# Designs tried in a protein design run: peptides against a protein of PDB entry 2XVC. Part 3

Target 1, 50 residues: chain A of PDB entry 2XVC
Amino acid sequence: ITERELLDYIVNNGGFLDIEHFSKVYGVEKQEVVKLLEALKNKGLIAVES

## One batch from the design tools (peptide; made by RFdiffusion4, then SolubleMPNN)

Design b1_p29_2_s1
Fold by OpenDDE base, seed 3:
Structure b1_p29_2_s1 (fold): chain B 50 residues (1-50), chain A 29 residues (1-29)
Amino acid sequence: as target 1 above (50 residues)
Amino acid sequence: MIKVGKYKIKVLVSEEELEKIFKEEEEKK
């Protein structure tokens, strides 16, 4: 999965992301999802809120 | 330092900007 694909999923999901859920549904390692999010955040493309 | 969990993500750039950014990244690969 690419940064663009993950970002598109997030946008289409109203901005919500459950890493555990996403990992299970799409078969992507949790650490990979975190890596992609970190990249997006470091580029200043997203803000992560809990 | 993002940990596994549930989040609300805010996109900080427009869709147009995103297209340009990712297009440029692909062209440079």
Scores: peptide ipSAE 0.687, ipTM 0.904, DockQ to the pose 0.931
Fold by OpenDDE base, seed 5:
Structure b1_p29_2_s1 (fold): chain B 50 residues (1-50), chain A 29 residues (1-29)
Amino acid sequence: as target 1 above (50 residues)
Amino acid sequence: MIKVGKYKIKVLVSEEELEKIFKEEEEKK
């Protein structure tokens, strides 16, 4: 999965992301999802809130 | 550092800007 694909999912999901759920549904390693989020955040494209 | 969990994510740029950013990234690779 690419950064853009992950971002599109997030947008289409109303901005919500459950990393564990996403990992299970889409078969992407949790660490990979985290890696992509870190990249997006570091680029200033997203803000992450909990 | 982002940990595994549930998040609310805000996109800080428009879809148009995102398209340009990712297009440019691919063209540079």
Scores: peptide ipSAE 0.688, ipTM 0.904, DockQ to the pose 0.935
Fold by OpenDDE base, seed 2:
Structure b1_p29_2_s1 (fold): chain B 50 residues (1-50), chain A 29 residues (1-29)
Amino acid sequence: as target 1 above (50 residues)
Amino acid sequence: MIKVGKYKIKVLVSEEELEKIFKEEEEKK
């Protein structure tokens, strides 16, 4: 999965992301999802709120 | 540091800006 694909998912999901759920549904390792989020955040493309 | 969990994500740039950013990144690879 690419950063763009993950971001598109997030947008289409109303901005919500459950990393564990996403991992299960899409078969992507949780650490990979985290890595992509970190990259997006570091680029200033997203803000992450919990 | 982002941990495994549930988040609300705010996209800080427009769709147009995103297109430009990712296009440029692709060209650099």
Scores: peptide ipSAE 0.688, ipTM 0.905, DockQ to the pose 0.934
Fold by OpenDDE base, seed 4:
Structure b1_p29_2_s1 (fold): chain B 50 residues (1-50), chain A 29 residues (1-29)
Amino acid sequence: as target 1 above (50 residues)
Amino acid sequence: MIKVGKYKIKVLVSEEELEKIFKEEEEKK
């Protein structure tokens, strides 16, 4: 999965992301999802709130 | 540092800007 694809998912999901849920549904390793989020954040494209 | 969990994500740029950014990313590779 690419950064763009993950971002598109997030947008389409109203901005909400459950990493464990996403991992289970889409078969992507949790650490990969985290890596992509970190990249997006570091590029200044997203803000992450919990 | 982002950990595994549940998040609310805010996109900080427009879709137009996103398209430009990712286009540039691909060209850079």
Scores: peptide ipSAE 0.688, ipTM 0.905, DockQ to the pose 0.940

Design b1_p29_3_s1
Fold by OpenDDE base, seed 1:
Formats: sequence, structure tokens, C-alpha cells
Structure b1_p29_3_s1 (fold): chain B 50 residues (1-50), chain A 29 residues (1-29)
Amino acid sequence: as target 1 above (50 residues)
Amino acid sequence: MKLKIKSGKYKKPFSELSEEEKKELLEEA
């Protein structure tokens, strides 16, 4: 999965992301999801609310 | 872990972005 693909998912899911659910559905390791989130955050594209 | 994420670029919830804003945002990823 790419950063763009993850961001697209987040945007189209109203900003909601369940890492456990996402990992199971898309077959992406949880640590990989976290890595991508950190990259998106460092680019200033996302901010975690809760 | 369940997260709620907002737009860092536009400083507002993704649900408040226009389709054009969403498109532009995705181009930066």
C-alpha cells in the first residue's frame, strides 16, 4: 500500500481509521500502517484528533 | 486502535472538504 492509497481510504472513510480492522481487511501489517501514517503526518497532510 | 483523523493541510475534518480539496490533497501524498 502507498501513502496515497492510505490517505484516500482515510478521506473516503470520513477520517476514521481502525488499524486492526484495516490490517485484517487489506492484509497490511499494523506497523506498516503506522509507518505510513507517520509519513503523512510529517508531510503535514493529516492530524490525529482522537 | 481506532483513530479519528482530520486534514492537516486544511485544518478541518475531511467531511468538510470539497471534492476539489480532496483531490488536491491526494495529489500531495
Scores: peptide ipSAE 0.733, ipTM 0.941, DockQ to the pose 0.889
Fold by OpenDDE base, seed 3:
Structure b1_p29_3_s1 (fold): chain B 50 residues (1-50), chain A 29 residues (1-29)
Amino acid sequence: as target 1 above (50 residues)
Amino acid sequence: MKLKIKSGKYKKPFSELSEEEKKELLEEA
């Protein structure tokens, strides 16, 4: 999965992301999801609220 | 882990983005 695809999911899911759920559904390792989130955050594209 | 994420670029919830803003955001990823 790409950063764009993950961001697309987040945007269209109202900003909600369950890493455990996402990992299971899309077959992406949890650490990969975290890596992509960090990249998006470093680009200033996302901010984690809770 | 369940996260709530907002737009870092527009400093507001993703639910408040226009379709144009969403498109621009995705083009930057």
Scores: peptide ipSAE 0.733, ipTM 0.941, DockQ to the pose 0.898
Fold by OpenDDE base, seed 2:
Structure b1_p29_3_s1 (fold): chain B 50 residues (1-50), chain A 29 residues (1-29)
Amino acid sequence: as target 1 above (50 residues)
Amino acid sequence: MKLKIKSGKYKKPFSELSEEEKKELLEEA
Protein backbone atom coordinates (compact mmCIF):
# COMPACT_ATOMS: atom_id res chain seq x y z
CA ILE B 1 0.00 0.00 0.00
CA THR B 2 0.95 3.67 -0.25
CA GLU B 3 1.69 6.26 2.43
CA ARG B 4 -1.59 7.97 1.55
CA GLU B 5 -3.56 4.76 2.00
CA LEU B 6 -1.99 4.08 5.38
CA LEU B 7 -2.57 7.65 6.53
CA ASP B 8 -6.18 7.44 5.40
CA TYR B 9 -6.62 4.31 7.49
CA ILE B 10 -5.05 5.94 10.56
CA VAL B 11 -7.17 9.09 10.22
CA ASN B 12 -10.37 7.11 9.85
CA ASN B 13 -9.47 4.79 12.72
CA GLY B 14 -9.20 7.57 15.28
CA GLY B 15 -5.43 7.50 15.17
CA PHE B 16 -5.25 3.91 16.36
CA LEU B 17 -3.08 1.39 14.57
CA ASP B 18 -2.50 -2.22 15.55
CA ILE B 19 0.41 -3.21 13.33
CA GLU B 20 -0.19 -6.92 13.87
CA HIS B 21 -3.86 -6.62 12.99
CA PHE B 22 -3.22 -4.36 10.01
CA SER B 23 -0.58 -6.70 8.63
CA LYS B 24 -2.92 -9.68 8.77
CA VAL B 25 -5.96 -7.91 7.35
CA TYR B 26 -4.26 -6.07 4.50
CA GLY B 27 -1.52 -8.57 3.71
CA VAL B 28 1.28 -6.07 4.28
CA GLU B 29 4.51 -7.07 5.99
CA LYS B 30 4.97 -5.50 9.42
CA GLN B 31 8.32 -4.03 8.39
CA GLU B 32 6.64 -2.36 5.42
CA VAL B 33 4.03 -0.80 7.71
CA VAL B 34 6.82 0.55 9.92
CA LYS B 35 8.63 1.91 6.87
CA LEU B 36 5.51 3.78 5.76
CA LEU B 37 4.96 5.16 9.26
CA GLU B 38 8.52 6.46 9.37
CA ALA B 39 8.02 8.17 6.02
CA LEU B 40 4.84 9.83 7.26
CA LYS B 41 6.61 10.93 10.44
CA ASN B 42 9.54 12.35 8.49
CA LYS B 43 7.09 14.43 6.46
CA GLY B 44 5.70 15.78 9.73
CA LEU B 45 2.27 14.31 9.04
CA ILE B 46 2.03 12.04 12.08
CA ALA B 47 3.30 11.85 15.64
CA VAL B 48 3.23 8.71 17.75
CA GLU B 49 1.72 9.27 21.20
CA SER B 50 2.09 5.78 22.59
CA MET A 1 2.28 -3.50 18.47
CA LYS A 2 -0.58 -1.11 19.16
CA LEU A 3 0.01 2.58 18.49
CA LYS A 4 -1.89 5.78 19.18
CA ILE A 5 -1.07 8.39 16.55
CA LYS A 6 -1.97 12.08 16.35
CA SER A 7 -1.68 14.70 13.65
CA GLY A 8 1.87 15.93 13.30
CA LYS A 9 0.79 18.88 11.20
CA TYR A 10 -2.03 20.17 13.38
CA LYS A 11 -0.62 18.89 16.69
CA LYS A 12 -3.93 17.41 17.84
CA PRO A 13 -5.83 14.11 17.75
CA PHE A 14 -7.21 13.06 14.38
CA SER A 15 -10.67 12.95 15.92
CA GLU A 16 -10.46 16.72 16.40
CA LEU A 17 -9.60 17.51 12.78
CA SER A 18 -12.18 19.06 10.49
CA GLU A 19 -13.00 17.37 7.20
CA GLU A 20 -11.01 20.06 5.41
CA GLU A 21 -7.98 19.44 7.58
CA LYS A 22 -8.23 15.69 6.97
CA LYS A 23 -8.46 16.25 3.22
CA GLU A 24 -5.47 18.57 3.22
CA LEU A 25 -3.46 16.11 5.29
CA LEU A 26 -4.12 13.26 2.85
CA GLU A 27 -3.08 15.42 -0.10
CA GLU A 28 0.35 15.81 1.46
CA ALA A 29 1.01 12.08 1.85
Scores: peptide ipSAE 0.732, ipTM 0.941, DockQ to the pose 0.905
Fold by OpenDDE base, seed 4:
Structure b1_p29_3_s1 (fold): chain B 50 residues (1-50), chain A 29 residues (1-29)
Amino acid sequence: as target 1 above (50 residues)
Amino acid sequence: MKLKIKSGKYKKPFSELSEEEKKELLEEA
């Protein structure tokens, strides 16, 4: 999965992301999801509310 | 872990972004 694809998912899911659920459904390792999130954050594209 | 994420670029919830803003955001990813 790419940063763009993950961001698209987040946007279309109202900003909600359950890493455990996402990993199971899309077959992406948790650490990979976290890595992509950090990349998106470093680009200033996302911010964690809670 | 369950997260609630908002737009860092526009400093507001993704649900409040226009289609153009969403498009621009995705182009930067």
Scores: peptide ipSAE 0.733, ipTM 0.941, DockQ to the pose 0.905

Design b1_p29_8_s2
Fold by OpenDDE base, seed 1:
Structure b1_p29_8_s2 (fold): chain B 50 residues (1-50), chain A 29 residues (1-29)
Amino acid sequence: as target 1 above (50 residues)
Amino acid sequence: EEEEEKKKKEEEKYEEELKKKGKKVVVTE
């Protein structure tokens, strides 16, 4: 999965991301999802809240 | 090459728009 694909998913999901759920459904390792999130955050495309 | 350049420009434009909107993401595990 690419940064853009993850970003599009988040946008289409109302700005919500369940990492565990996403990992299971899309077959992407949780650590990879986190890496992509960090990249998006560093680019200023998203602001992450826990 | 022109198609790749156009695709790149479209992506850059999209990213700029998103930066202006300030997408807030709630993350859970």
Scores: peptide ipSAE 0.282, ipTM 0.748, DockQ to the pose 0.689
Fold by OpenDDE base, seed 3:
Structure b1_p29_8_s2 (fold): chain B 50 residues (1-50), chain A 29 residues (1-29)
Amino acid sequence: as target 1 above (50 residues)
Amino acid sequence: EEEEEKKKKEEEKYEEELKKKGKKVVVTE
């Protein structure tokens, strides 16, 4: 999965991301999801709230 | 090549609009 694909998912999901759920459904390792999130954050495309 | 350039420009425009909105993302595990 690409940064753009993850971003589109987040936008279409109302700004919500369950990493565990996403990993299971889309077959992407949780570490990879986190890496993509960090990339999006560093580019200023998202602001992550924990 | 022209199509690839247009695709790139559209993606950049999309990203610029998202930056202006400041998309807030709630992350859970």
Scores: peptide ipSAE 0.281, ipTM 0.747, DockQ to the pose 0.695
Fold by OpenDDE base, seed 5:
Parts: sequence; structure tokens; C-alpha cells
Structure b1_p29_8_s2 (fold): chain B 50 residues (1-50), chain A 29 residues (1-29)
Amino acid sequence: as target 1 above (50 residues)
Amino acid sequence: EEEEEKKKKEEEKYEEELKKKGKKVVVTE
């Protein structure tokens, strides 16, 4: 999964991301999800709560 | 390559618009 794909998911999911759920459903390691989130945050594409 | 360049420009535009929106993301586990 790419940063863009994760971003699109978040946008389409109303700005909500359940890492555990996403990992299970999409077969992506939680560490990878977190890495991609950090990349998106660092680029200023998202502001993360929690 | 021209097609790839157009895709890059579209991606950049999309990202800039998202930055303007300041998408707030609630993250849980």
C-alpha cells in the first residue's frame, strides 16, 4: 500500500482510521500503517488525533 | 513519460488541496 492509497482511504472514511481494523482488513502490517501515517503527517497532509 | 508527468501534476494538485483542508484524522487501535 502507498501513502496515497492510505490517504484516500482516510478521506473516504471520514477522517477516521482504526489501525487494528485496517491491518486486518487490508492485510497490511500495523507498523507499515503507522509508518505511512507518519509520512502523511510529516508532509502536512493530515493532522493526527490520538 | 508525458502521461506520468500529468499524473504527478494531478497528485501534487490533490495534495495541495488536502493541505488547504487540513484533514484531521482520528486514529485508534
Scores: peptide ipSAE 0.276, ipTM 0.744, DockQ to the pose 0.690
Fold by OpenDDE base, seed 2:
Structure b1_p29_8_s2 (fold): chain B 50 residues (1-50), chain A 29 residues (1-29)
Amino acid sequence: as target 1 above (50 residues)
Amino acid sequence: EEEEEKKKKEEEKYEEELKKKGKKVVVTE
């Protein structure tokens, strides 16, 4: 999965991301999700609340 | 590659618009 795909998911999901749920549904390792999330954060595309 | 450059510019535009919004994301696990 790409950063763009994850970003689109987050946007379409109301700004919510359940890493465990996402991992299960999309078959992506949790660590990979976190990596992509950090990339999005570093680019200033998202602000992680918690 | 004009087509790829157009896609790149579209992506940049999209990202800039998102930055303006300051998308807040709630993350849980």
Scores: peptide ipSAE 0.280, ipTM 0.747, DockQ to the pose 0.673

## One batch from the design tools (peptide; made by RFdiffusion4, then SolubleMPNN)

Design b1_p30_7_s2
Fold by OpenDDE base, seed 4:
Structure b1_p30_7_s2 (fold): chain B 50 residues (1-50), chain A 30 residues (1-30)
Amino acid sequence: as target 1 above (50 residues)
Amino acid sequence: LDPDSKYKIKVTEKGKKYLKEEEEKKKKLE
């Protein structure tokens, strides 16, 4: 999965992301999801609210 | 970030612009 794909998912899911759920559904390691999120955050593309 | 957590995420205006640009890039390559 790419940063773009994850970001698109977040948008389409109303901003909600359950890493455990996402990992199981899309077959992506939780650590990889975190890595992508950190990248998005560091680039200023997202802000983690809660 | 915690790999076992659930999050509420805000996509910034920069993020929204990024998505648009990435889609345009994708179409350009097709």
Scores: peptide ipSAE 0.629, ipTM 0.873, DockQ to the pose 0.824
Fold by OpenDDE base, seed 5:
Structure b1_p30_7_s2 (fold): chain B 50 residues (1-50), chain A 30 residues (1-30)
Amino acid sequence: as target 1 above (50 residues)
Amino acid sequence: LDPDSKYKIKVTEKGKKYLKEEEEKKKKLE
Protein backbone atom coordinates (compact mmCIF):
# COMPACT_ATOMS: atom_id res chain seq x y z
CA ILE B 1 0.00 0.00 0.00
CA THR B 2 1.13 3.54 -0.75
CA GLU B 3 0.85 6.74 1.23
CA ARG B 4 -1.67 7.97 -1.33
CA GLU B 5 -3.83 4.90 -0.94
CA LEU B 6 -3.81 5.11 2.83
CA LEU B 7 -4.62 8.79 2.74
CA ASP B 8 -7.49 8.13 0.37
CA TYR B 9 -8.82 5.47 2.71
CA ILE B 10 -8.70 7.88 5.62
CA VAL B 11 -10.66 10.47 3.67
CA ASN B 12 -13.26 7.96 2.57
CA ASN B 13 -13.61 6.59 6.09
CA GLY B 14 -14.47 9.93 7.62
CA GLY B 15 -11.03 10.31 9.09
CA PHE B 16 -11.33 7.25 11.28
CA LEU B 17 -8.61 4.65 11.27
CA ASP B 18 -8.45 1.50 13.35
CA ILE B 19 -4.95 0.28 12.64
CA GLU B 20 -5.62 -3.30 13.70
CA HIS B 21 -8.82 -3.45 11.68
CA PHE B 22 -7.13 -1.97 8.63
CA SER B 23 -4.27 -4.41 8.97
CA LYS B 24 -6.61 -7.39 9.01
CA VAL B 25 -8.80 -6.21 6.14
CA TYR B 26 -6.07 -5.11 3.77
CA GLY B 27 -3.36 -7.55 4.77
CA VAL B 28 -0.88 -4.86 5.71
CA GLU B 29 1.33 -5.19 8.77
CA LYS B 30 0.40 -2.83 11.58
CA GLN B 31 3.96 -1.56 11.65
CA GLU B 32 3.71 -0.67 7.98
CA VAL B 33 0.51 1.25 8.56
CA VAL B 34 2.20 3.16 11.36
CA LYS B 35 5.16 3.87 9.11
CA LEU B 36 2.90 5.31 6.43
CA LEU B 37 0.98 7.38 8.96
CA GLU B 38 4.17 8.80 10.39
CA ALA B 39 5.26 9.75 6.89
CA LEU B 40 1.95 11.46 6.16
CA LYS B 41 2.11 13.28 9.48
CA ASN B 42 5.70 14.39 9.01
CA LYS B 43 4.83 15.74 5.57
CA GLY B 44 2.01 17.76 7.05
CA LEU B 45 -0.64 15.90 5.10
CA ILE B 46 -2.53 14.75 8.19
CA ALA B 47 -3.02 15.68 11.81
CA VAL B 48 -3.92 13.14 14.45
CA GLU B 49 -6.79 14.49 16.52
CA SER B 50 -7.46 11.58 18.84
CA LEU A 1 1.81 6.24 16.93
CA ASP A 2 0.44 3.14 18.61
CA PRO A 3 -0.18 0.17 16.28
CA ASP A 4 -2.97 -1.02 18.58
CA SER A 5 -4.87 2.27 18.67
CA LYS A 6 -7.81 3.78 16.87
CA TYR A 7 -7.44 7.31 15.57
CA LYS A 8 -9.46 10.21 14.31
CA ILE A 9 -7.38 11.89 11.64
CA LYS A 10 -7.73 15.29 10.03
CA VAL A 11 -6.58 15.54 6.44
CA THR A 12 -4.99 18.95 6.02
CA GLU A 13 -5.52 21.20 3.03
CA LYS A 14 -2.04 20.22 1.99
CA GLY A 15 -3.10 16.59 2.18
CA LYS A 16 -6.19 17.20 0.09
CA LYS A 17 -4.13 19.02 -2.51
CA TYR A 18 -1.67 16.15 -2.54
CA LEU A 19 -4.46 13.66 -3.23
CA LYS A 20 -5.76 15.79 -6.07
CA GLU A 21 -2.35 16.04 -7.65
CA GLU A 22 -1.77 12.31 -7.36
CA GLU A 23 -5.14 11.55 -8.93
CA GLU A 24 -4.40 13.87 -11.83
CA LYS A 25 -1.10 12.13 -12.38
CA LYS A 26 -2.87 8.78 -12.48
CA LYS A 27 -5.42 10.02 -15.00
CA LYS A 28 -2.69 11.31 -17.26
CA LEU A 29 -1.07 7.91 -17.37
CA GLU A 30 -4.30 6.10 -18.22
Scores: peptide ipSAE 0.628, ipTM 0.873, DockQ to the pose 0.855
Fold by OpenDDE base, seed 3:
Structure b1_p30_7_s2 (fold): chain B 50 residues (1-50), chain A 30 residues (1-30)
Amino acid sequence: as target 1 above (50 residues)
Amino acid sequence: LDPDSKYKIKVTEKGKKYLKEEEEKKKKLE
């Protein structure tokens, strides 16, 4: 999965992301999801609210 | 970030612009 694909998922899911759930459904390692999220955050593309 | 956590994420204006640009790239390659 790419940063773009993850960001698109977040948008289409109303901003909600359950890393455990996403990992199970899409077959992506949790650490990989975190890696992509950190990249998006560091680039200023997202902000974690809660 | 915690790999075992659930989050509420805000997509910034920069993020929205990024998605738009990526979609345009995809369209051009098709």
Scores: peptide ipSAE 0.628, ipTM 0.872, DockQ to the pose 0.849
Fold by OpenDDE base, seed 2:
Structure b1_p30_7_s2 (fold): chain B 50 residues (1-50), chain A 30 residues (1-30)
Amino acid sequence: as target 1 above (50 residues)
Amino acid sequence: LDPDSKYKIKVTEKGKKYLKEEEEKKKKLE
């Protein structure tokens, strides 16, 4: 999965992301999801609210 | 970030613009 794909998912999911759920559904390791999120955050494309 | 957590994420205007640009790029490649 790419940063763009994850960002698109977040947008289409109303901003909600359950890492465990996402990992199970899409077969992506949780640490990889975190890695992508950190990248998006560092680029200023997202802000983690809670 | 915690790999076992659920998050509410705000997509910034920069993020939305990025997605739009990426979609346009994808469209041009089709």
Scores: peptide ipSAE 0.629, ipTM 0.873, DockQ to the pose 0.867

Design b1_p30_7_s4
Fold by OpenDDE base, seed 2:
Structure b1_p30_7_s4 (fold): chain B 50 residues (1-50), chain A 30 residues (1-30)
Amino acid sequence: as target 1 above (50 residues)
Amino acid sequence: LDPDAKYKIKVTEKGKEYLKKVEEEKKKKE
């Protein structure tokens, strides 16, 4: 999965992301999801609220 | 970030613009 695809998922899911759930459904390692999130955050494309 | 956590994430204006640009570029290449 790419940064763009993850960002699109976040938008379409109302901003909610359950990393464990996402990992299971999309077959992506949890550490990979975290890596992509950190990239999006560092680029200023997302803000983690809670 | 915690790999076992559930998050509420805000997509910034920059993020929204990024998605729009990427989508347009993908359509051009199809």
Scores: peptide ipSAE 0.612, ipTM 0.868, DockQ to the pose 0.861
Fold by OpenDDE base, seed 5:
Structure b1_p30_7_s4 (fold): chain B 50 residues (1-50), chain A 30 residues (1-30)
Amino acid sequence: as target 1 above (50 residues)
Amino acid sequence: LDPDAKYKIKVTEKGKEYLKKVEEEKKKKE
């Protein structure tokens, strides 16, 4: 999965992301999801609210 | 970030613009 694809998922899921759920459904390691999120955050593309 | 956490995430205007740009480029290449 790419940063763009994850970002698109977040938008289409109302901003909610359950990392474990996402990992299981899409077959992506939790650590990879975190890596992508950190990249998006560091680039200023997302903000973690809660 | 916590790999076992559930998050509420805000996509910034920059993020939305990024998505728009990338999607447009992908559309052109199809």
Scores: peptide ipSAE 0.613, ipTM 0.868, DockQ to the pose 0.853
Fold by OpenDDE base, seed 1:
Structure b1_p30_7_s4 (fold): chain B 50 residues (1-50), chain A 30 residues (1-30)
Amino acid sequence: as target 1 above (50 residues)
Amino acid sequence: LDPDAKYKIKVTEKGKEYLKKVEEEKKKKE
């Protein structure tokens, strides 16, 4: 999965992301999801609210 | 970030513009 694909998922899911759920559904390692999130965050493309 | 957590994420204007740009370029290459 790419940063773009994860960002698109977040947008289409109302901003909600359950990493465990996403990992199971898309077959992506949780640490990979975290890596992508950190990249998006560091690029200023997202802000983690809670 | 916690790999076992559930998050509420805000997509910034920069993020929205990024997504739009990437999608437009992808469509152009089809």
Scores: peptide ipSAE 0.613, ipTM 0.868, DockQ to the pose 0.854
Fold by OpenDDE base, seed 3:
Structure b1_p30_7_s4 (fold): chain B 50 residues (1-50), chain A 30 residues (1-30)
Amino acid sequence: as target 1 above (50 residues)
Amino acid sequence: LDPDAKYKIKVTEKGKEYLKKVEEEKKKKE
């Protein structure tokens, strides 16, 4: 999965992201999801609210 | 970030612009 695909998922899911749930559904390791999220955050594309 | 956490994430205007740009490029390549 790419940063773009994860960002698209976040948008289409109302901003909610359960990392473990996403990992199970899409077959992506949790650490990979975190890696992508950190990249998106560092690029200023997302802001973690809670 | 916590790999076992659930988050509420805001997509910034920059993020929205990014998605728009990527979509346009995908369409052009097809």
Scores: peptide ipSAE 0.613, ipTM 0.868, DockQ to the pose 0.852; fails the geometry check

